# Ledger of designs, part 101: peptides against a protein of PDB entry 1EBD

Target 1, 138 residues: chain A of PDB entry 1EBD
Amino acid sequence: KASYEGKVAAEAIAGHPSAVDYVAIPAVVFSDPECASVGYFEQQAKDEGIDVIAAKFPFAANGRALALNDTDGFLKLVVRKEDGVIIGAQIIGPNASDMIAELGLAIEAGMTAEDIALTIHAHPTLGEIAMEAAEVAL

## One batch from the design tools (peptide; made by RFdiffusion4, then SolubleMPNN)

Design b2_p26_2_s2 (from b2_p26_2, 9 letters changed)
Fold by OpenDDE base, seed 1:
Structure b2_p26_2_s2 (fold): chain B 138 residues (1-138), chain A 26 residues (1-26)
Amino acid sequence: as target 1 above (138 residues)
Amino acid sequence: SALDELLARADARAREVYAVQLAALA
């Protein structure tokens, strides 16, 4: 994996700086459904000249969401095409406020979509949607 | 494909109902 190389590249991304120099700061809206974002939005990346793929996966295709009858929304990964590094993520849907933490960790660590795609997620969970979206980005 | 249809419905729902929340994240 290109996780370590990606970490160096991710540290150069100054989308959401903090007093402790975090690469990305999450934003959460506790609505129904919840909304959460961390790192770049797709258009922000494009405006800065970053070539990205925006990989989406719907909660309507997630096993746990179906079981909960709570299938509105999706997860979107913003992935830099050059090296596959995740530079942003947005979630609209169940448990978005907590699920965004996995993606914040991934961005801070400079992880790639492949890293998440190959990470075992418990089944059935809402968190599997991150794996599915990551697989779309490959 | 079935996935494309699911994505389209998800996007339409988000744009129709949650535009205010999306704007709050930007």
Scores: peptide ipSAE 0.022, ipTM 0.473, DockQ to the pose 0.029
Fold by OpenDDE base, seed 5:
Structure b2_p26_2_s2 (fold): chain B 138 residues (1-138), chain A 26 residues (1-26)
Amino acid sequence: as target 1 above (138 residues)
Amino acid sequence: SALDELLARADARAREVYAVQLAALA
């Protein structure tokens, strides 16, 4: 967040119009397992009166995670029921810190669970778990 | 289901850090 704000400020100083958008600011904890989040948590959405689907998929069911012998944790998508738009995501597990970027992009772009589910992910990769979780949300 | 069992195992491990680490992310 701070670096993003700094970039916006620097661009403004340089005469480049820019606006701060906090819709999809990721947060990461580089622990073992790693944790990452972007957008709404499920309870946050509910507290704001948003009807959501929380779709989880475990790394224990991911081929790359199995191959790496690193299967702890899961990916969770928070999907708005009204239109299927992804409004949040949380990852606890291998490579969460990098994997959150795809979901940040999806949220910022207003993409749906269907969009992610229909996006081909390379096999075998940890990133496939996003597609799997999206399918759960359908 | 098989998926439920996998999720349960994933959740068990995640719970070790979930409360602290996700709270830190929030």
Scores: peptide ipSAE 0.062, ipTM 0.616, DockQ to the pose 0.030
Fold by OpenDDE base, seed 2:
Parts: C-alpha cells; structure tokens; sequence
Structure b2_p26_2_s2 (fold): chain B 138 residues (1-138), chain A 26 residues (1-26)
C-alpha cells in the first residue's frame, strides 16, 4: 500500500492521472503467519448478491509446507458460480505475500478455477496450494 | 478522488484479512 501510494502520488504531482482503477489490488500483512488478500472476500460477494463458491485448502496438506515445518493456515478462493471466474483470494500462511501475485494476475485476467486447476505447479512447492484450492472449487 | 476510493477499498480488505488471520489462529 505505502509503495503504491507513493508511486501514485508522484505521478499525480507530475501531471498524470491520480490513480489507475484496478480490480485486484492486493493487501498484505507481513506477520507470522503472513496474510494476503486480493479481490472479493466471500461475505463481500454475498452482500453484493453474487452467488459464490468459497474453496479452501490448508497448508497442513501441502508437501512443501510440511517439509518446511510451517503448516499454519490456508488458501481460500472466491469463485463466481455463474461462470467459474475467480473474483477473490485470501492466504494465511507461509509465503502468502508472494503467493498472492499469481492470484491477483488470475483475477485481473478473468481466469476460472479450471484455468488454475489445469496449470501445472512445480512439486513440491507452496504454490501448489492454489491449484489444490482451485480443484476444490470444481 | 479515484485514489481515495482505491485506498479505502484496500484498507477495508486489509481489516478483513486481519479478522481471517485471527480466526485461523483461534
């Protein structure tokens, strides 16, 4: 947030547009465990009348997380039922601050849970949890 | 402004993420 704010402010002062309205602006907290979010939370989507699937997968079931002895938390995908498009994601756990980037890209590109489920993720990696959560949403 | 709206949305989401984190650690 702070880095983005500084960049936008500098551009505005230079006579450029004050902001670019992105759909998928990430929020990250560098705590232990880390937490990250992009797009809709499940309840936000419901409050706006969007019918969603909330797909959750725990780090305790991820091979790399087990190897690292860091298995706290989960990844959650918020998927629109109408077309399977991912509209939000939350991660609590190891490397959440970096892992959120894949999901931000997916949301901005209008990708579906199937798109992520069919994307090969290296094994064993923390990133596999995105694929696993996407499979839950199918 | 457009910037204010984006920042407000980001702040709201951040607060919700904290809530999720606390629930996960309970």
Amino acid sequence: as target 1 above (138 residues)
Amino acid sequence: SALDELLARADARAREVYAVQLAALA
Scores: peptide ipSAE 0.017, ipTM 0.437, DockQ to the pose 0.038
Fold by OpenDDE base, seed 3:
Structure b2_p26_2_s2 (fold): chain B 138 residues (1-138), chain A 26 residues (1-26)
Amino acid sequence: as target 1 above (138 residues)
Amino acid sequence: SALDELLARADARAREVYAVQLAALA
């Protein structure tokens, strides 16, 4: 957050247009398993009166995770019901700190669960779990 | 279902992770 705000400030000083979107700032905890989050948590959305679907898929059902014998955790998408737009994501599991970037991009771009579900992910990869969770939301 | 059971185990593990993190802050 601090580095993001610093970049915005630098751009403003330089006379370039810039905007701050606090929703799309990722947070990472480098624990074992790793934890990563971007955008709304499910309860935060509910507290603000947003009707959401919490779509969750476990690493225990992911082929690459099984092959690596590293299957703890899950990926969760927080999807706004009215239009299917992804407004938040949480990952607990292998490679969470890197995988959160795809979902941050999706949120920034206003993508839907369908957009991710229809995006081809290489097989077998940990990243397929995003597609699987998106399909749960449909 | 099998998926529900996998999700339940994943949730349990997630709760363990959060508990450890909270304990570290105490």
Scores: peptide ipSAE 0.046, ipTM 0.546, DockQ to the pose 0.028

Design b2_p26_2_s3 (from b2_p26_2, 8 letters changed)
Fold by OpenDDE base, seed 4:
Structure b2_p26_2_s3 (fold): chain B 138 residues (1-138), chain A 26 residues (1-26)
Amino acid sequence: as target 1 above (138 residues)
Amino acid sequence: SALDTLLARADARAREVYAVARAALA
């Protein structure tokens, strides 16, 4: 929330961006397990000289994934060290194609890992994995 | 740690798919 408020303030000062000027466009592969990505991959960020934290959390540690007997894979957040802003995310696992939308929204809004970590996610849900990965990044 | 063990297992099980996905999505 704090990072979002900061971005809103910055946008007010700099002018209103175009509605079609997306920071991140999601990509999805409907494989088994599903794959989804938005924003920077870790190596892409490094190649551009951005210092990042790659925070990973496995579905094997997610309560809902366990209940579904679908625990392969993980979620990875790519977080810029300078300000904690999420600049990328990859998901391999159950419901990746839908879950990537939350992270796309977070990236577009300039949210930090802390913002997601402090957002209450219903328990037990697959979506909790985003919160868990965000906590790893703190 | 327990988390490290779980991460290692996740990496092993998803490595092949993740590699293909990175190539396709990058």
Scores: peptide ipSAE 0.020, ipTM 0.391, DockQ to the pose 0.028
Fold by OpenDDE base, seed 2:
Structure b2_p26_2_s3 (fold): chain B 138 residues (1-138), chain A 26 residues (1-26)
Amino acid sequence: as target 1 above (138 residues)
Amino acid sequence: SALDTLLARADARAREVYAVARAALA
C-alpha cells in the first residue's frame, strides 16, 4: 500500500495522469491480533445504499487457530445481496496481514461468495476461515 | 497536494480498521 501510494503520488506530482481505487487497496495493522481490511466496510456499503450481507466467522471455530492457541477475532465478508459479489472483507486475528490478499484478489476479480465457498482450502489452515465465512453468506 | 490527499485517504482507511478492531476486542 505504501509503495503503491508513493508511486501514484510521484506520478501526480510530476503532472502525469494517476488514480487510486482505495476499494481494492488493503489496510493492515501489524498488531496482536493483526487487523486487515479491503473494500467496503458494512456500514460504508449501507451508507451508499448497497444492500449487503455481512457474514462473520470466528477464529475460535477454526482448527488451525485452535492448534496455534490463537483464536481471538474473526473474518467478515461484505457481500452484495443483488448478485452475491464480495465487495469488502475485514480480518482481525492471526495472519490477517497475509490472508487479506486472497480476499483482495476475490474483490478485484468480482468473485461471489459462492466462488470462495467452492474453493477448497487446505486443512487445517487459517485460510479455511475465508471459505467458512463465504458459506455463511450463502 | 496530491501527496497530502493520498496520506489523508490512507489514514482514514487505517482508522476504519482500528475501529473494527476495537469493537471486536471490546
Scores: peptide ipSAE 0.021, ipTM 0.371, DockQ to the pose 0.036
Fold by OpenDDE base, seed 5:
Structure b2_p26_2_s3 (fold): chain B 138 residues (1-138), chain A 26 residues (1-26)
Amino acid sequence: as target 1 above (138 residues)
Amino acid sequence: SALDTLLARADARAREVYAVARAALA
């Protein structure tokens, strides 16, 4: 996030044309556990009058997380109820910093919870939690 | 500067994410 915005700013300062063209900017905190977010938080969406479904799935129910003995936290999807489009996601837990990229892509592409739910994720992986949360949103 | 503004926005967002996470894990 900071690196992308910094690059655009640096290019502008250097006199090179640049543009920030994004729908969602990920934010990551490399704490223990890691924290990551992209797009809307549930309350932000509600404050803007968007009717959303908040779908949450815990790492305690994820096979890879169990195998790693790292099961704290969850993944949360914020899904617009009208059309099922994913408009936000938060991850607290193992590898959140990398896992947020899939959801950033989904949001940028205007994908639905169904799209993610129907996407095959390798088993067992931490990434399966995105699929599981998407199923909850259906 | 433009860079400082962008970095400040990034930092603010990171703090928000961390705060939400801390509350969720408390």
Scores: peptide ipSAE 0.021, ipTM 0.445, DockQ to the pose 0.036
Fold by OpenDDE base, seed 1:
Structure b2_p26_2_s3 (fold): chain B 138 residues (1-138), chain A 26 residues (1-26)
Amino acid sequence: as target 1 above (138 residues)
Amino acid sequence: SALDTLLARADARAREVYAVARAALA
């Protein structure tokens, strides 16, 4: 499907050039709230002429975040419109430093928003926010 | 070294993320 074709395309993405040829290098700031990013920022993609969907979902609408009373921030997926491949992600909020790994894996594998949207996430978890943002991108 | 380059880029990107977060949450 599109994810397999997207894998080849994703490996050519120049968002995070690496001497060890990783497609996506995560960046983490251990602030309060935590901040994490991998791949393209939305504006970075646009500046390079990539037509993208920026799909944003707030922690204020996440069940686990509500239960923890820690609802500041959001997750943003940067999705290439042409094939639905995820090319970037940003997380500001609880456990961002760990949750970014799922999205790094998705980008490295050339996965689509649909792939994440169709992946079952345990309920209630902070990780569900990735699934919710992916659904927004569809 | 290659590792130093990777770490430097990661740190620079982290600063960008922080700046975006501060603006969004201000």
Scores: peptide ipSAE 0.025, ipTM 0.496, DockQ to the pose 0.033

Design b2_p26_2_s4 (from b2_p26_2, 12 letters changed)
Fold by OpenDDE base, seed 1:
Structure b2_p26_2_s4 (fold): chain B 138 residues (1-138), chain A 26 residues (1-26)
Amino acid sequence: as target 1 above (138 residues)
Amino acid sequence: SALDELLARASERARAVYEVMLAELA
């Protein structure tokens, strides 16, 4: 987020039009627990008239989180009902700042919840929570 | 500067996200 905006600003200051225009720009707070978001929040989507599924899965049910004794928080996927496309994601919990990248990629690529649900995640990892949330959305 | 403004907005955006998500933790 910060590096992207810094680059855009540098290019603008230098008088160069930026060819970089990402749809899904993450926002991260390095708190305890970490907090990260990309794309729509559920309410934002609803306010724009988008019919969405909010699929939530807790770290308390994630094997790696349990092993690390760090189970606060959850991952939420915001999925457009009409086509199953992921349009937003929020993570509050361990390693949220890094895990948001997978979801940012998914949103940029126009992937569906099914795509993530069918993506093999190593076990046990924190990243599995994305797959679990995607399955909830199906 | 343009950079300062972008960074300020990024920080504000992060703060807003944090507050919303904390609310969801109840």
Scores: peptide ipSAE 0.084, ipTM 0.554, DockQ to the pose 0.035
Fold by OpenDDE base, seed 5:
Structure b2_p26_2_s4 (fold): chain B 138 residues (1-138), chain A 26 residues (1-26)
Amino acid sequence: as target 1 above (138 residues)
Amino acid sequence: SALDELLARASERARAVYEVMLAELA
């Protein structure tokens, strides 16, 4: 947050004003397993009256995770039912700290679960789990 | 389904960490 705010401030000072959108600011905890989140939590969205789908996919079903023998956890997408737009994501599992970036981008860009589901991900990779979770949301 | 079963087990293993870490993430 501080870094992002600093960047926005720097851009404003440089003559390129930018808006701060905290919805797409990721949060990461480098635990074991790693935890990462961006955008809305499911309950947070519900509390604000947003009708959402929570789509989860486990690392235990991910080929790369299996190969790494690191399969605890899951990825959750929070998808707005009205238009299929991804408004939040949480990852508990291997490489969550890096994987959250894709979803942060998706949220910032207003992408739908379909957009992610139709994005080809290399196989086998941990990143496929985002695609799989997005497919669950469809 | 098989997916549901895998997800349930994965969730159980991660639940403790998830619950604690959510406070830091949110």
Scores: peptide ipSAE 0.053, ipTM 0.614, DockQ to the pose 0.030
Fold by OpenDDE base, seed 3:
Formats: C-alpha cells, sequence, structure tokens
Structure b2_p26_2_s4 (fold): chain B 138 residues (1-138), chain A 26 residues (1-26)
C-alpha cells in the first residue's frame, strides 16, 4: 500500500491526475464475449518495475457459466506481490461489463486478494469467479 | 470541455484494452 500510495501521491503533486484516472476508470468493449479492464495490465505493471502475481481463472470452471452454456474466457487479477494489493483486473466473458465494478471498487479501496477470497459470493453465480481468481493469487 | 477530454481518454483506453485482451485470447 505504502509504495503504491506514494507513487499516486507523487504524481498528483506533480500535476498528473491522468495517472489516477487511468487506474480508476474502467474500460469496456461490448463484444462477444464482452471485454472489461480496470487498473494495471500485467505487462504494464512489469514495465513499471512492479513485482506482480497474475492470477487467472476460466469461466469454463464456473458453475453458473456452465449452466448458461457460456464458458468462453477468463478473469485475471493483477496483484502486487509485496502486500497482496489488487492493482488491476481484466475480464473476458459473460457479464464482464457489469462484473468489472466489483474489482474497480476493490482497487479504489486498496483491497487485497485475500479480502476478495474471504468475501462470500452467492452460489452459483458468475461473480464467484472473482473469488476463485483471488484464491489463486494467495 | 472537461467531459470531452474524459471521453477522448476513455476511448483511447478502450482501444488499448481491446488490443491487449485480444492478444491474451490468441
Amino acid sequence: as target 1 above (138 residues)
Amino acid sequence: SALDELLARASERARAVYEVMLAELA
């Protein structure tokens, strides 16, 4: 948290609000399957010298996705190794455009993968995939 | 306007996201 918060604060002081906006603003493509992203991409984090865990979980292993016969894609969490804080997330798959909001909230609040993993998600739902990906990151 | 600038940046981000995520699928 301290390292990330320090970087954000330094950029804000230097007059670079766009850096904060880049993390906070989700991007959605209403394709089939849908695509959504918020915060860092894995390679972007690496290019900036952030040591990350990329935790990926497929919709093919999600009970609700199977029941809907809509199992293309995955959810990916980008987690900072030093403190487990979620700094980015990408979703390709069913309901990605709505599901990205949970992860956007988590990133804005400075939550960890453990916070998501320990949050009970209704069963069976597509949203459980966030919990599953968070468990992979632990 | 401030809104126009925000929308312009969002559009560029959306394009970048699409390109990166397509690369992950392929």
Scores: peptide ipSAE 0.093, ipTM 0.567, DockQ to the pose 0.036
Fold by OpenDDE base, seed 4:
Structure b2_p26_2_s4 (fold): chain B 138 residues (1-138), chain A 26 residues (1-26)
Amino acid sequence: as target 1 above (138 residues)
Amino acid sequence: SALDELLARASERARAVYEVMLAELA
């Protein structure tokens, strides 16, 4: 049930832009841990015939998360193999609700994982997990 | 109101996504 509902929700978010014609509309749950998603889920992309890399990086390996003693969860990037373009992102963990905005911007702008990987992120920050996940996708 | 219904649907969609993502943590 939950899996089915999630699939439907993901499809709606990724495939049915608003009247303003946004490509990627974020979804956020302000629970503990927070949850945020934008664009394609991995399985959703595969179901549509898109070859993707799913790059996952855990908060347990993030310096700021360790310092905060808040290391549950991960960031996942969904990257199109053909050209390295980021087409989706999911975050469960600290500050997911705010961190999703960087990735939403990247998706809307058609940026690649390499673009994020080569962007200097302040250290140590939660946000640098996006850079780490992007490096995994390379 | 129409806005309240939109917000309710958005919250429901987000919850459904959350449940799928939590399954990846398990």
Scores: peptide ipSAE 0.061, ipTM 0.525, DockQ to the pose 0.045

Design b2_p26_4_s1 (from b2_p26_4, 14 letters changed)
Fold by OpenDDE base, seed 3:
Structure b2_p26_4_s1 (fold): chain B 138 residues (1-138), chain A 26 residues (1-26)
Amino acid sequence: as target 1 above (138 residues)
Amino acid sequence: SAEAIAEAEKLAKEKAEEIDAGPRLA
């Protein structure tokens, strides 16, 4: 029930062009480490009165990042508490510029943290960090 | 992992303004 209501709410928001542009357009900085963002930052959500969970997982705990000796940074999910819908994501770390696409898709589709947590990611990959961060938000 | 997250958050704070400026090579 909660998941269904959350999906409906997310779809309603996605129906507004101005909201779609703000939420769905990624920002990428090609630095070392790379930085990427899509949707709400935690403070932006709070300033608009949205009650959120900020779920973080470090690359230092990711098996592929360890194998590559490239463990700086983290992935952060901004999750709306009322329905578990992902409304923002930030990545600082290896392959952030490409990895943001999965989360952009999830936000545009109105997916929940549970949807990502239940999605099997190949092992070992950097992409597993999205699943791990989603589990933190549960 | 707490220390790793804290260190990463310092980096995030430093880079936040650049991210807000939109996609670019830095």
Scores: peptide ipSAE 0.017, ipTM 0.513, DockQ to the pose 0.089; fails the geometry check
Fold by OpenDDE base, seed 1:
Structure b2_p26_4_s1 (fold): chain B 138 residues (1-138), chain A 26 residues (1-26)
Amino acid sequence: as target 1 above (138 residues)
Amino acid sequence: SAEAIAEAEKLAKEKAEEIDAGPRLA
């Protein structure tokens, strides 16, 4: 957050005005398991009157997580029903702090659940869980 | 499994407060 805000400020001073968009700023807790979030929470979206699909997939069903014997938690995508655009994501589980970056990128780019579902993820990886959750949203 | 999902959801609820109270924002 501080780095992002500093960058925005520097760009503004340099003659490139920009606004801070907190929607796509990730929040991370380096606990065990790790927790990460970006964009809307499901209830937050609902409170703002956005119809959403909360697509959830557990690490217990992820091949890499099973291989690592680290299957606690899940990935949740918050998908706007109207157009399938991903507007939020939460991860509780292994490598959540790093995995959230993919979803932050997706949200920033205005990608849909279908876009993620159609993106081939290496096998076996924890990252496949994003694809699996996206498929749930379809 | 359904049990694993339920456990994960419970964990998520417990961790939600932690995220709200102590997130690290880059």
Scores: peptide ipSAE 0.018, ipTM 0.517, DockQ to the pose 0.136; fails the geometry check
Fold by OpenDDE base, seed 2:
Structure b2_p26_4_s1 (fold): chain B 138 residues (1-138), chain A 26 residues (1-26)
Amino acid sequence: as target 1 above (138 residues)
Amino acid sequence: SAEAIAEAEKLAKEKAEEIDAGPRLA
C-alpha cells in the first residue's frame, strides 16, 4: 500500500493525475501463516447494503498444501449476488502474500466467480484453491 | 471439509488483529 501510494503521489507531483483505488489495494501480513486481503470483507459489503456470497475453501483440501504439510487456513471470495462479480478476497495460509495478486487482478478487471472457476490452474498448486473457492460461489 | 473451514475461521480470527493493526506491503 505504501509503495503504491508513493507511486501515485510521485505521478501527481509530476503533473500526471492519478487516484488510489483502495478497493483494489492488497493488504498483507507476513506471518506464519501469512494473511492477505483485497477488496471487501464480507461484513463490510453487508454494512454497505451489498448482497454477497462468501465462498470459502480450506487449504486442508488442497493437494499442494497437503504435500507441503502446510494446510492451515482458507481462501474466501466475496461475490456480489446481483452479477457474480468478485468484490473481495481474503487468504489465510501458505503463500497468501503472492496468491492475493490473482484475486486483485480479478477484482480490478471486474471478473466473476465463473471466470475464475473456468480458469484452469496448474495441478497440483496452491493456486487451485482460488478456482475451488470460485466454484463454491456458483 | 466443514471442520477444516471452522478451524480456518478460528485461525482467521486470531490473525485479524494483525491485519487490522497494519498491513505490511512492499
Scores: peptide ipSAE 0.019, ipTM 0.519, DockQ to the pose 0.132
Fold by OpenDDE base, seed 4:
Structure b2_p26_4_s1 (fold): chain B 138 residues (1-138), chain A 26 residues (1-26)
Amino acid sequence: as target 1 above (138 residues)
Amino acid sequence: SAEAIAEAEKLAKEKAEEIDAGPRLA
């Protein structure tokens, strides 16, 4: 697909990062609700002149969150408009501290919102919210 | 819903400083 081809080209030009040169370091606050972040915040990206889409999806619309009666918060993806690459993510809500790892991996690998949107997530899970937010970014 | 997002954003704003401080219990 077009997304994959573009990513491969970009990765080849940029070179392979070293094992210790992380693009994204996660931050987690173990509160109620939990808060987690990795990569760029929307405002950070804007301050650096990066044109981004901030795609948000609320836990109130997630089936697993509803089943748990824990629907506070949202997931936000910060997506670079030029190529659809995910450059940041923030999660406020249930299981944020664990779910941030998927998005950290996506950012480190240079994945796009389309990559996440087209990944089948188990149903019903909190993790589906990443897929839903990615779809918003398309 | 838009209302759910708005409420979540309020909560996120309140927690933003804590996230910037790095991983911790809060």
Scores: peptide ipSAE 0.018, ipTM 0.518, DockQ to the pose 0.069; fails the geometry check

Design b2_p26_4_s2 (from b2_p26_4, 13 letters changed)
Fold by OpenDDE base, seed 2:
Structure b2_p26_4_s2 (fold): chain B 138 residues (1-138), chain A 26 residues (1-26)
Amino acid sequence: as target 1 above (138 residues)
Amino acid sequence: SAAAIKAAEELLKKKHEEIDAGPRLA
């Protein structure tokens, strides 16, 4: 957030119109386990009257997480029920701080759960969990 | 642990709320 805001401010000062879209700004905490979020939390969406599907998939069911002996946590997708568009994502678990980038891209691009479900993820990888969660949302 | 996951989730929510609150004043 800080670096993004600074960049936007610099562009504005330089005479270039710029806007801050906070929906696409990831939140990352380098804790143990790591955690990361982008877009809406489930309850936030509900509070705004958005009908959502919360699709959750645990790292305990991910092959790479098992191989790494690091299976705490989950990935959650918040999907707008009307059109299947992903509007939020939360990750608690291994490599959450890096894995959130894929989901940030998906949200910024207006992708659906189906788009992610149909995206081939290498096997076995932690990143497969995004595909698995997307399949849950279908 | 379950406790660590819960603690991480709370930290994440706080961090998210800071972002959702908008730009820093200073």
Scores: peptide ipSAE 0.259, ipTM 0.744, DockQ to the pose 0.400
Fold by OpenDDE base, seed 5:
Structure b2_p26_4_s2 (fold): chain B 138 residues (1-138), chain A 26 residues (1-26)
Amino acid sequence: as target 1 above (138 residues)
Amino acid sequence: SAAAIKAAEELLKKKHEEIDAGPRLA
C-alpha cells in the first residue's frame, strides 16, 4: 500500500493526476509461519450479509510443501455463493507473502473459483494450493 | 504447531483491520 500511494503521489507531483484505488490491498505478516490476506475474511463477509463459501486446503496435502518439510497452515478462499466470485483469501504457511499476489489479481479481476481451478499451475509448487482450494469451492 | 498457526491468524487479522481502516499500499 505504501509503495502504491507513493507512486500516486509521485505522479501528482509530476503533473499527472491519479486516483488512489484501495481495492484488494494485501496484508502480510512475516511471522512464523508467514501469513497473508487479501479481500474479505469469512466472518467479515458474513457480517456484511454476503453469503459465502469458505474453501480451505492444507499445506500438509501440497506436494511442494511436503518436499520442503514445511506443511503447517492452509490457504482459504472466500467465495461469494451467488456467482462464485472470489472476494477474499487468506494464507498461513510457506511463502504466503508472495503467494497472495495471485489471489489479489484474481479478486481485482473479478475471477471465480472455477477460473482458478481451471488455471494450470506448475507441478510441484506451493501455488498449486490455490487451485486445490478453488476446487473445494466448486 | 497449532498454537503458532493461531497466533499467526491473530496477527493477520489485526494487520487486515489496520489496512481496512486505513488501507496501506506497502
Scores: peptide ipSAE 0.446, ipTM 0.813, DockQ to the pose 0.428; fails the geometry check
Fold by OpenDDE base, seed 4:
Structure b2_p26_4_s2 (fold): chain B 138 residues (1-138), chain A 26 residues (1-26)
Amino acid sequence: as target 1 above (138 residues)
Amino acid sequence: SAAAIKAAEELLKKKHEEIDAGPRLA
């Protein structure tokens, strides 16, 4: 049914990276705070019957955000439970418009939350929040 | 203030919900 179709679609995302036919197109709103999204939204995945983990981490717990005194918001990873593959991400907070690119790359390449969690991020950086959110998904 | 932080958190929640409910861009 729709659940199976959703799983197939998600698997296609993971298995068919393309520089010509993007499966994950980023969307950015340059508001204050900035908002960015790529891939599946949590509810969108659920509506398609994909079993997902929504892993959320706040900027209030990020060292660089604290140093910048800009701690509003969070990063959310939408992770497929069956194999840990990242199928979507949303960011509300500092530098969301640029940070979404790492996650877009991860989605297009079919990477898992573990891949991001085990990737060394410079400390302290805003980008570490992706690693922290990935750890939540493990 | 605590009230200002709470208000900001609610705003962020609403923005997140708007993202989730928004149309997927292609």
Scores: peptide ipSAE 0.037, ipTM 0.588, DockQ to the pose 0.126
Fold by OpenDDE base, seed 1:
Structure b2_p26_4_s2 (fold): chain B 138 residues (1-138), chain A 26 residues (1-26)
Amino acid sequence: as target 1 above (138 residues)
Amino acid sequence: SAAAIKAAEELLKKKHEEIDAGPRLA
């Protein structure tokens, strides 16, 4: 957040108008397991009257996580039912602090669960879990 | 053990709630 706001300020000083948008700013807890979030939580969306699908996929079913013997946790996508757009994501598990970036990009770009599901992820990787969760949302 | 697995599940729940309550922002 601070770095993002600083960048916006720097761009403004340089004569490039910019606005602060907090929608796709990631939040991280550097714990064991790591935790990360971007965009809406499921309950936040519901509180605002947004009809959502919460698509969850466990690391216990991810090939790379199994190979690493690090299978605690899950990835959750918060998908708006009306149009399939991803509006939030949460990760608890291995490499969550880094993996959240892909989902931040997806949310910022207004991508759908289908977009992620159709994006080929290398096998076996932790990143596949985003694709798997997206498939759950379909 | 089964107890360890259950403890981990509870930890995950608490961690998820910690994110909701007050994560570290980038």
Scores: peptide ipSAE 0.075, ipTM 0.619, DockQ to the pose 0.139; fails the geometry check

